# Designs tried in a protein design run: peptides against a protein of PDB entry 7BDX. Part 8

Target 1, 212 residues: chain A of PDB entry 7BDX
Amino acid sequence: EMGAAACTLLWGVSSSEEVVKAILGGDKALKFFSITGQTMESFVKSLDGDVQELDSDESQFVFALAGIVTNVAAIACGREFLVNSSRVLLDTILQLLGDLKPGQCTKLKVLMLMSLYNVSINLKGLKYISESPGFIPLLWWLLSDPDAEVCLHVLRLVQSVVLEPEVFSKSASEFRSSLPLQRILAMSKSRNPRLQTAAQELLEDLRTLEHN

## One batch from the design tools (peptide; made by RFdiffusion4, then SolubleMPNN)

Design b1_p8_4_s3 (from b1_p8_4, 5 letters changed)
Fold by OpenDDE base, seed 2:
Structure b1_p8_4_s3 (fold): chain B 212 residues (1-212), chain C 212 residues (1-212), chain A 8 residues (1-8)
Amino acid sequence: as target 1 above (212 residues)
Amino acid sequence: as target 1 above (212 residues)
Amino acid sequence: SLLEKLFS
């Protein structure tokens, strides 16, 4: 309980750029983010397909950790830290997103996807993530999720790839051959307005790339 | 390990006034400080006279909690929060300082004494602490500690009482009758320059009060 | 297009 409360407060204050800089300016950041990856991995491995109690202290603690990573990745110096000094954590997040089944740990998936999206704002981060083994199959696996918020953040991450010609050109053939077009078209007709808009924008961006 | 790392980062960032305001402006502060008191109490009760492993995760976690309380109490709105909404935590700190033996958990004692000293900067906080049952005997118990840093922070807390006429007048009779004058005189000759100075200043303040 | 950063 106390650990979850402390980590939740750290998550809340990490919404400030100055707090992120203070976290990273200390000599403790490397150890903290190393243990973060290990803790998240241990949590996901412990689920064994069980229904997550979202209100458990362990769940709240792991959500707070994922939230801290997201907020760090929202800041330029935080993204630089993650891609230069915490690549193992990024690899762990990619692995965990692959290990979770559709509908499993929705809130954690959303937070992890938000962190990857923020990292993808940096060209160096986008290159690192997109060149990871199995990245494109992972996107389609995640896009099969029944949760609209999970799908929304997958579409945003796909859009980050599509909008960067240097990255997209390297994966364009695999991307086009495996694109779940019918699924994205179905999302463009969603009752969820955010999902609908994101799917429509992605379809427009893809059409523009086919003509160039 | 992860809990201690997160709490240590929260301690580090709590050195900022803006972070303290952010912690207190949320709806989670009350629960956090309630659990903090309980956690510190559980830790001290678990020691059973054993030599503390200062490097244990549990010790580091509790030190970080005490450090957070100290940093909150260093800020005016933090002191107001503690004396208005977290009196149980102050009572717990006073209790724990009484439960610890001389030489036991020196670092924790120092942090807890620093928190009480910071609270004593507010007249309302000083009144609350000084009117607590057994407060004067507790000061003398703590001043018997062999550690110079513990004794230094006790002398500072005594000085906060002596320098406030409204508070000192209420306890002056008990204070004068129980004052460990020989111990304070010995500290005024200490090789530790900070302890020496604090003891000398307190002796001067006490002499001034005897002539008025 | 400018990607908007996300806070959680």
Scores: peptide ipSAE 0.280, ipTM 0.858, DockQ to the pose 0.118
Fold by OpenDDE base, seed 4:
Structure b1_p8_4_s3 (fold): chain B 212 residues (1-212), chain C 212 residues (1-212), chain A 8 residues (1-8)
Amino acid sequence: as target 1 above (212 residues)
Amino acid sequence: as target 1 above (212 residues)
Amino acid sequence: SLLEKLFS
């Protein structure tokens, strides 16, 4: 309980750039983010057997950890830190997103996807993520999720790939051959306005790339 | 381990006034400080049987909690919060300082005393603490500690009492009758310059009050 | 990139 409470407070204050800088300026950041990855991995591995109540202290703790990573990644120095010093955490997030089934741990998926999206704002971060083994199949696996918010953040991450010619050119063949076009088209007709807009924008970006 | 790491980061960033305001502006502050008191109490109760290694994760966790309370109490709105909404935590800190023997858990005592000192900057906080049962005996019990830093912070808290006529007048009889004058005089000759200065200042303040 | 950062 106390750990979850402390982590939740840290999550809340980490929305400030100055707090992120303070977290990273300390000598404990590396240890914290190392243990974060391990803790998140242990949680996801525990799910295959026990219906962990979504509202458990353990769940809230892991949500707060994922939220902290997201907020750190929202800041330029935080992205630099993650890409330079905490690559294992990024690898863990990618692995966990693959280990989770569609509809499983929606809130955690959203937070992890938000963190990857923020990392993808950096060209260096985007290169690192996109060069990860199985990245393109992972995107399509995640896009099969029934949750609109999961799909929204997948589409945003896909858009980050598409908007970077250097990254997109490396994956263009695999991307085009495996693109779940019908799924994205269906999302462009969603009642969820954010999902609808994100799908439409991605379709426009893809059309522009096919004519060039 | 993860809880201690999160709490340590929260402690580090709580040295900022803006972070304290953010912590208190959330809906989770009351719960956090409630559990904080219980956690600290549970830790101190566990000491009577097992030599808890000073460097354990549990010890570091409790140190971080006490540090957070101190940093919150350093800010005006934080003092107001503690005195208005978390009195049980203040009572717990006073109790724990009484439950610990001289030389026991020095670092924790220092942090707890720093928190009480910060609360004592408010007249409302000082009144609350000084009106606690056994407060004056507790000060002298703590001043018997062999650690110079513990004694320093006790002297600072005593000084806060002495500098407030309204508070001092209520306890003046008990204070004068129980004052460990020889101990304070010995501290005024300490090789520790901070302890020496604090003891000298307190002796000067006391002399001024005896002539009026 | 013209991408907007996300806070959680």
Scores: peptide ipSAE 0.281, ipTM 0.859, DockQ to the pose 0.157
Fold by OpenDDE base, seed 5:
Structure b1_p8_4_s3 (fold): chain B 212 residues (1-212), chain C 212 residues (1-212), chain A 8 residues (1-8)
Amino acid sequence: as target 1 above (212 residues)
Amino acid sequence: as target 1 above (212 residues)
Amino acid sequence: SLLEKLFS
């Protein structure tokens, strides 16, 4: 209980750039983010046995951790820190996104996807994530999720790849050959306006790249 | 482990006034400080059985909690919050300071005393603390500690009482009758310059009050 | 990049 409460407060205050800088400027940041990855991994591994209640202290704790990572990644120096000093955490997030089934732990998936999206804002972060083994198959696995918010953040991450020619060119063949076009087309007709717009924009970007 | 790490980071960033305001402006602050008191109490109660290692995760967690309370109390709005909305926590701190023997859990005592000192900066806080049952006997109990840092913060808290005529007048008779003068005189001759100065200043303040 | 950062 107390750990979750402390972590929740840390999550809340981490929405400030100054707080992110303070977290990173301390001597405890590396250890914190190292243990964060381990904690998230242990939580996901525990899901196969017991139906963890979504409102449990453990769940709230992991959500707060993922939220902190997201907020750190929202800041330029935070992205730099994660990509330079906490690559293992990024690898863990990528792995956990693959380990979770469609419809499973939706809120955690969204938070983890948001963190990866934020990391992808920097070229170095985007390169690191996109060069990860199984990255493209992982995107399509996640895009099979029934949850619109999960799909939205997957589409955003796909868009960050498409918008960076240096990154896209490296995986363009795999991307084109495996693109779940019918799924994305269906999303472009979604009643969810955010998902609809994201899918439409991505399809436009892809068409532009085919004509060049 | 993870809880202690999160709490340690929260402690570190709470040295900022803006972070304290952010903590207090959220909907989670009341719950956090409520559980804080319970956690600190449970920790102190557990000391009677097992020699808790000072460097344990549990110890570090409680130190971080006490540090957060101290830093919150360092800010005017934080003091106001504690005195208005978290009186139970203040009562817990006072109780725990009484439950600990001289030389026991020195670092925690110092942090708790620092928090009470900060609260005493406001008249409302000073009134609340000084009107607590057994407050004066508690000060003398704590002043019997062999640790110079504990004694220093006790002397500071005594000084906050002496410097506020409205508060001092209410307990002046009890204070004068129970004052461990020989102990304070010994501290005024300490090799620790901070303790020496604090004891000398207090003795001067007391002399000034006797002549008025 | 012109990508908008996300806060959680």
Scores: peptide ipSAE 0.278, ipTM 0.859, DockQ to the pose 0.119
Fold by OpenDDE base, seed 3:
Structure b1_p8_4_s3 (fold): chain B 212 residues (1-212), chain C 212 residues (1-212), chain A 8 residues (1-8)
Amino acid sequence: as target 1 above (212 residues)
Amino acid sequence: as target 1 above (212 residues)
Amino acid sequence: SLLEKLFS
């Protein structure tokens, strides 16, 4: 309980850029983010296909950790730190996103996807995560999720790849051959306005790439 | 381990007044400080007179919690919050300071004493803690500690009482009758310059009160 | 397009 409470407070204050800088400027950041990955992995492994109790202290703790990673990744120096010094955490996040079933741990998936999206804002971060083994299949696996918010953040991450020619060119053939176009088209007709917009924008970006 | 790491980061960033305001401005502060007292109490009870392993994750966690309380109490709104909404935590700190033996958990004692000192900066806080049952005996119990830093912070807390006529007048007879004057005189000759100065200042303050 | 950073 106490760990979850402390971590939740840390999550709340980590929305400040100055707090992120303070976290990273200390000598404790490496240890914190090392253990973060292990803790998140342990939690996901403990689910063993069971229904998540959303209100457990353990769940709250993991959500707070994922939220902290997201907020750190929202800041330029935080992205640099994650890509330089905490690659194992990024690898863990990618792995866990693959291990979770559709509809499982939706909130955690969203937070992890938001963190990856923030990392992808930097070319170095985008390169690192997009070069992860099975990255493209992972995107499509996640895009099959029934949750609109999960799908939204997958589409945003896909957009980050598509908008960077140097990254997209490396995987363009695999991307084009495996793209779940019908799924994206269906999302462009979603009643969720954020999902609808993201899908429409991605479709426009893809059309632009086909004509160039 | 993860809880200790998260709490340590929260402690580090809580040195900022803006972070303290952010912690208190949320809806999580009450829960956090409620559990803090329980956690600290559980730790102290677990020691059962044994030698503390200073480097345990549990110890680090408790130190970080005590550090956070100290940093919160350093800020005016934090003092107000503790005295209005977290009195149980203050009571717990006072109790734990009494439960610990001389030389036991020195670092924790220091942090707890620092928190009480910070609370004592406000008249409302000073009144609350000084009206705690057995407060004066507790001060002398703590002043018998072999650690110079513990004794320093006890002397500072005593000074806070002595410098406030409204508080001192209520306990002046008990204070004067039980004052370990020889101990304070010995401290005024300490090789520790901070302890020496604090003891000298307190002796001067006490002399002033005897002549008025 | 400028990618908007996300806070949680």
Scores: peptide ipSAE 0.280, ipTM 0.859, DockQ to the pose 0.118

Design b1_p8_5_s1 (from b1_p8_5, 5 letters changed)
Fold by OpenDDE base, seed 4:
Structure b1_p8_5_s1 (fold): chain B 212 residues (1-212), chain C 212 residues (1-212), chain A 8 residues (1-8)
Amino acid sequence: as target 1 above (212 residues)
Amino acid sequence: as target 1 above (212 residues)
Amino acid sequence: LQPPAFVN
């Protein structure tokens, strides 16, 4: 209980740039983010049997950890820290997103996807995650999720790849050959307005790239 | 491990007034400080047998909790919060300071005493802690500690009582009859300059009160 | 691209 409460408070205050800088300026940041990855991995590995109550202290703890990573990645020095000094955490997040089945741990998936999107705003971050083994298949796996919010954050991450010519050119062949176009077209007709807009924008970006 | 790391980061960032305000502005502050008291109490109760390694994750966790309470009490709205909404935590800190033997858990005692000193800067806080049962005997018990830093923070808390006429007048008879004057005089000759100064200042304040 | 976002 106390650990989850402390981690949740740390998550809440990490929504400020100054707090993120304070976290990163300390001597404990590296250890904290290393243990974060291990804790998230242990949680996901424990899911293969017990229906962990979504409201458990353990779930709340892992949500807060994913929230902290997202908030660190929301600022330039935080992105640089994660990509330079906490690559194992990024690798862990990518692995965990693959280990989770469609509809499984939706809230955690959203937070992890938001962290990766924030990392993708840095060219070095986008390069690192997009060059990860199985990244493109992972995007399409995640886009099969029934949850509109998961799909929204996947589409935003796909858009980060599509809008960066240096990254897109390296994977353009695999991207085009595996693109779940019918799924994205279906999302462009979603009743969820955010999902609808994100799918429409991505389809427009893709059309622009086919004509150039 | 992860809980102690999160709590330690929360302690570090709580050294800012804006972070303390953010902690207190959330809906989780009351629960957090309630569990904080229980966690600190459980830790001190576990000391009656095993020489807990001073560097254990559990020790670090409790140190971080006491540090957070100290930082909350460092600002006006934090003092008001503790005195209005977390009195049980203040009662717990007073109890734990009594439960610990001289020389036992020095670092924790220092942090707890610093929190009480910060609370004492508010007249309402000073009234609350000084009106606690056994407060004056507790001060003298703590002043028997061999650690100069423990004694320093006790002397500062005694000074807060002595410098507030409304508080001092209520306990002046008990205070004067039980005052360990020889111990304070010995501290005024300490090789520790901070302890020496604090003891000298307190002796001067006491002399001023005897002549009025 | 949308700017990076904080979450709470």
Scores: peptide ipSAE 0.340, ipTM 0.874, DockQ to the pose 0.125
Fold by OpenDDE base, seed 1:
Structure b1_p8_5_s1 (fold): chain B 212 residues (1-212), chain C 212 residues (1-212), chain A 8 residues (1-8)
Amino acid sequence: as target 1 above (212 residues)
Amino acid sequence: as target 1 above (212 residues)
Amino acid sequence: LQPPAFVN
């Protein structure tokens, strides 16, 4: 309980750039983010057993951790820190996104996808995550999720790849050969306006890349 | 481990007024400080058994909690919050200071005394803690500590009482009848310059109050 | 691209 409460408060205050800088300016940041990855991984591995209530202190703790990572990645120095000094955490997030089933741990998937999207704003971060083994298959796995919010954040991450020529050119063949076009087209007709817009924008970006 | 790491980071960033305001502005503050008192109490109760290594994750967690309380009490809105909405935590801190033996948990005693000193800057806070049952005996119990830093913070808290006429007048008879004058005089001769100065200043303040 | 976002 107390750990979850402390982590929840840390998450809440980490929505400030100055607080993120204070977290990163201390000598405890490296250890914290190392243990963060391990804790998130342990939680996801525990899901195969007892139905961990989504409202459990453990779940809230992991949500707070994912929220903190997202908030750190929201600023330039945070992205630099993650890509330079916490690559294992990024690898863990990618792995956990692959280990989770469609419809499973939707809130956690959303937070982790938001963190990766924020990291992708850094070219070095985008390169790192996009060059991770199985990244393209992972995107399509995640896009198979029934949750519109998961799919929204996947489409945003796909857009980050597509809009960066240096990254897209390296993966363009795999991307084009595996693109779940029918799924994206279905999303462009979604009643969820955010998902609909994201799918339409991505389809427009892809059409532009085919004509250039 | 992860809880201690999160709490340590929260402690570090709580050294900012803006972060303290962010902690208190959220709806999680009440629950956090409620559990904080319970956690600190549970830790102190565990000391009668196995030699908890001072470097244990549990010890570091409790130190971080005490540090957070101290930092919250360092600002006006934090003092107001503690005195209005977290009185049980103040009572717990006072109780734990009484439960700890001389020389035991020195670092925790220092942090808790610093928190109470910060609270004492608020007249309502000073009234609340000084009107707590056994407060004067507790001060003298804590002043019996062999640790100069504990004694320093006790003397500072005593000074807060002495310098506030509305508080001192209510406890003046008990204070004068129980004052460990010889102990304070010994401290005024300490090689520790901070302790020496604090003891000298208090002795001067007391002399001034005897002549008025 | 949308800017990076904080989450609460």
Scores: peptide ipSAE 0.338, ipTM 0.874, DockQ to the pose 0.124
Fold by OpenDDE base, seed 3:
Structure b1_p8_5_s1 (fold): chain B 212 residues (1-212), chain C 212 residues (1-212), chain A 8 residues (1-8)
Amino acid sequence: as target 1 above (212 residues)
Amino acid sequence: as target 1 above (212 residues)
Amino acid sequence: LQPPAFVN
């Protein structure tokens, strides 16, 4: 209980850029983010056996950790920190996104995807994530999720890739050959307006890339 | 480990007044401070049997909690919150200070005493603390500590009492009859300059009160 | 691209 409460407060205050800078300016950030990855991994591994209640202290703790990572990645120096000094955490997030089944831990998936999106705003971060083993298959695995919010954040991450020519060119062949176009087309007709817009924008971006 | 790391980061960022306001402006502050008291109490109760290493994750966690309480009490709205909404935490701190032996958990004692001092800057906080059962005996118990930093913060808390006529008048008889004057006089000759100054100032304040 | 967002 106490750890989850403290972490939840830390998450709440980490919505400030100045607080993120203060977290990173301290000597304890490296240790914190190292243990964060391990804690998230341990939680996800525990799910395969037991129906953990969504409202458990443990789930709240892991959600807060993922929220903190997202908020750190929301600012330039935070992205730089994650990509330079906490790569193992990014690797862990990518791995956990692959380990989770469609419809499993949806809220955690969303937070993890938001963190990856925020990291991807830096070209260095985008390169690191996109060069991860199985990255393209992972995107399509995640896009198979029944949850509209998961799919939205996958599409946003895909858009971050396609809008960067230097990154997209390296994986363009695999991307084009495996693109779940029918799934994206279906999402462009979603009743969820955010998902609908993201799918439409991505389809326009893809059409632009085919004509160039 | 993870809880202690998160709490330590929260402690670090709580040195900002804006962060303290953000903590208190949220819906989670009440729960956090409720559990804080219980966690600190559980830790202190665990010490009577085992020589807990000073560098344990548990000790670091409790130190961070005490640090957060101190930082909350450093600002006016934080003091008001503690005195209005978290009295049980203040009661717990006072109790734990009584339960600890001289020389035991010195760092925690210092943090707890600093929190009480910060609360005592508000007349309402000072009244609440000073009206606690056994408050005057507790001050003298703590002043028997061999640690100079503990004694310093006790003297500062005593000074906060004697400088407020409305508070001091209520306990003046007990205070005068039990005052460990020889101990304070010895502290006025301490090699620790902070302790020396605090003891000298208190002796001057007491002399002023005898002439009025 | 949308700017990075904080989450609460």
Scores: peptide ipSAE 0.337, ipTM 0.874, DockQ to the pose 0.124
Fold by OpenDDE base, seed 5:
Structure b1_p8_5_s1 (fold): chain B 212 residues (1-212), chain C 212 residues (1-212), chain A 8 residues (1-8)
Amino acid sequence: as target 1 above (212 residues)
Amino acid sequence: as target 1 above (212 residues)
Amino acid sequence: LQPPAFVN
């Protein structure tokens, strides 16, 4: 209870750039982010048994942690910190996104995907996550999710890869050969306007890259 | 571990007025401070058994909580929040200061006394704490502590009472009859310059009040 | 690309 309350307050105040700088400027940031990954991993491993209620203190704690990571990644120095000093946390987020089944723990997936998207804004961050083993298959696994918000944030992350020539060139062959085109085309016809737009933009970007 | 790390980060960033305002502006502040008192009380009750190491995660958690309360009380809106909406927490802090023996849990006592001192800057806060049952005996109990930092913060809190005529007049008879004058005189000769100064200033304030 | 976003 108390830990979840403290972490939830920390999440709320971390929506400020100055607070993120204060978190990172302290000597305690490294320890916090090292334990964060372990805590998130322990939570996901616990889900294969009893369906922990989404409203549990443990769930709220993990959501707050993922929210804090996202907010740290929202600023340049935060992205640099994560990529330079917290790579194990990024690896854990990628792993957990792979370990979760379609439709499982949707809110956590969205927060983790938002954190990875924020990291992808930096070339160093984008390189790091895109060079992770199984990254492209992971994107397609996540794009099979029935949840529109999960799919939206996957499409945004895919777009970050496609729009960076230095990154895309390395993966272009695997990307083209495995692209779930029918799924993306279906999303471009979604009733969800945000998902529809993201899918249309990605399809346009891909067409432009085929004509070049 | 993770809860203590999150709470410790929250403590660190709460040294900013803007962060305190953000904590209090959220819908989660009431819950956080309601649980804070319970957590601190549970910790103090656990000390009568095995001497929990000062460096335990639990100790660090409780220190961070007391630090957050102190930082909240450092600003006007924070003092108003504590006195209006978190009186049970203030009552708990006063109780715990009474339950702890001289020399026991010194760091926690200092943080709790600092929070009460910050609250005492507001007339509403000073009235509330000084009207608490057994407040004057509690001050003398705490002033018996062998630790100079505990005694320093007790003297500062006593000074807050003495310098407010509206508050002091209500307690003047009990205060004068129970004043540990010999102890304060001994502190005015301390090798600790901060304790020495605080004791000298209080003795001067008391002399001025006797001549009026 | 959309800018990085804070979450509340």
Scores: peptide ipSAE 0.336, ipTM 0.873, DockQ to the pose 0.124

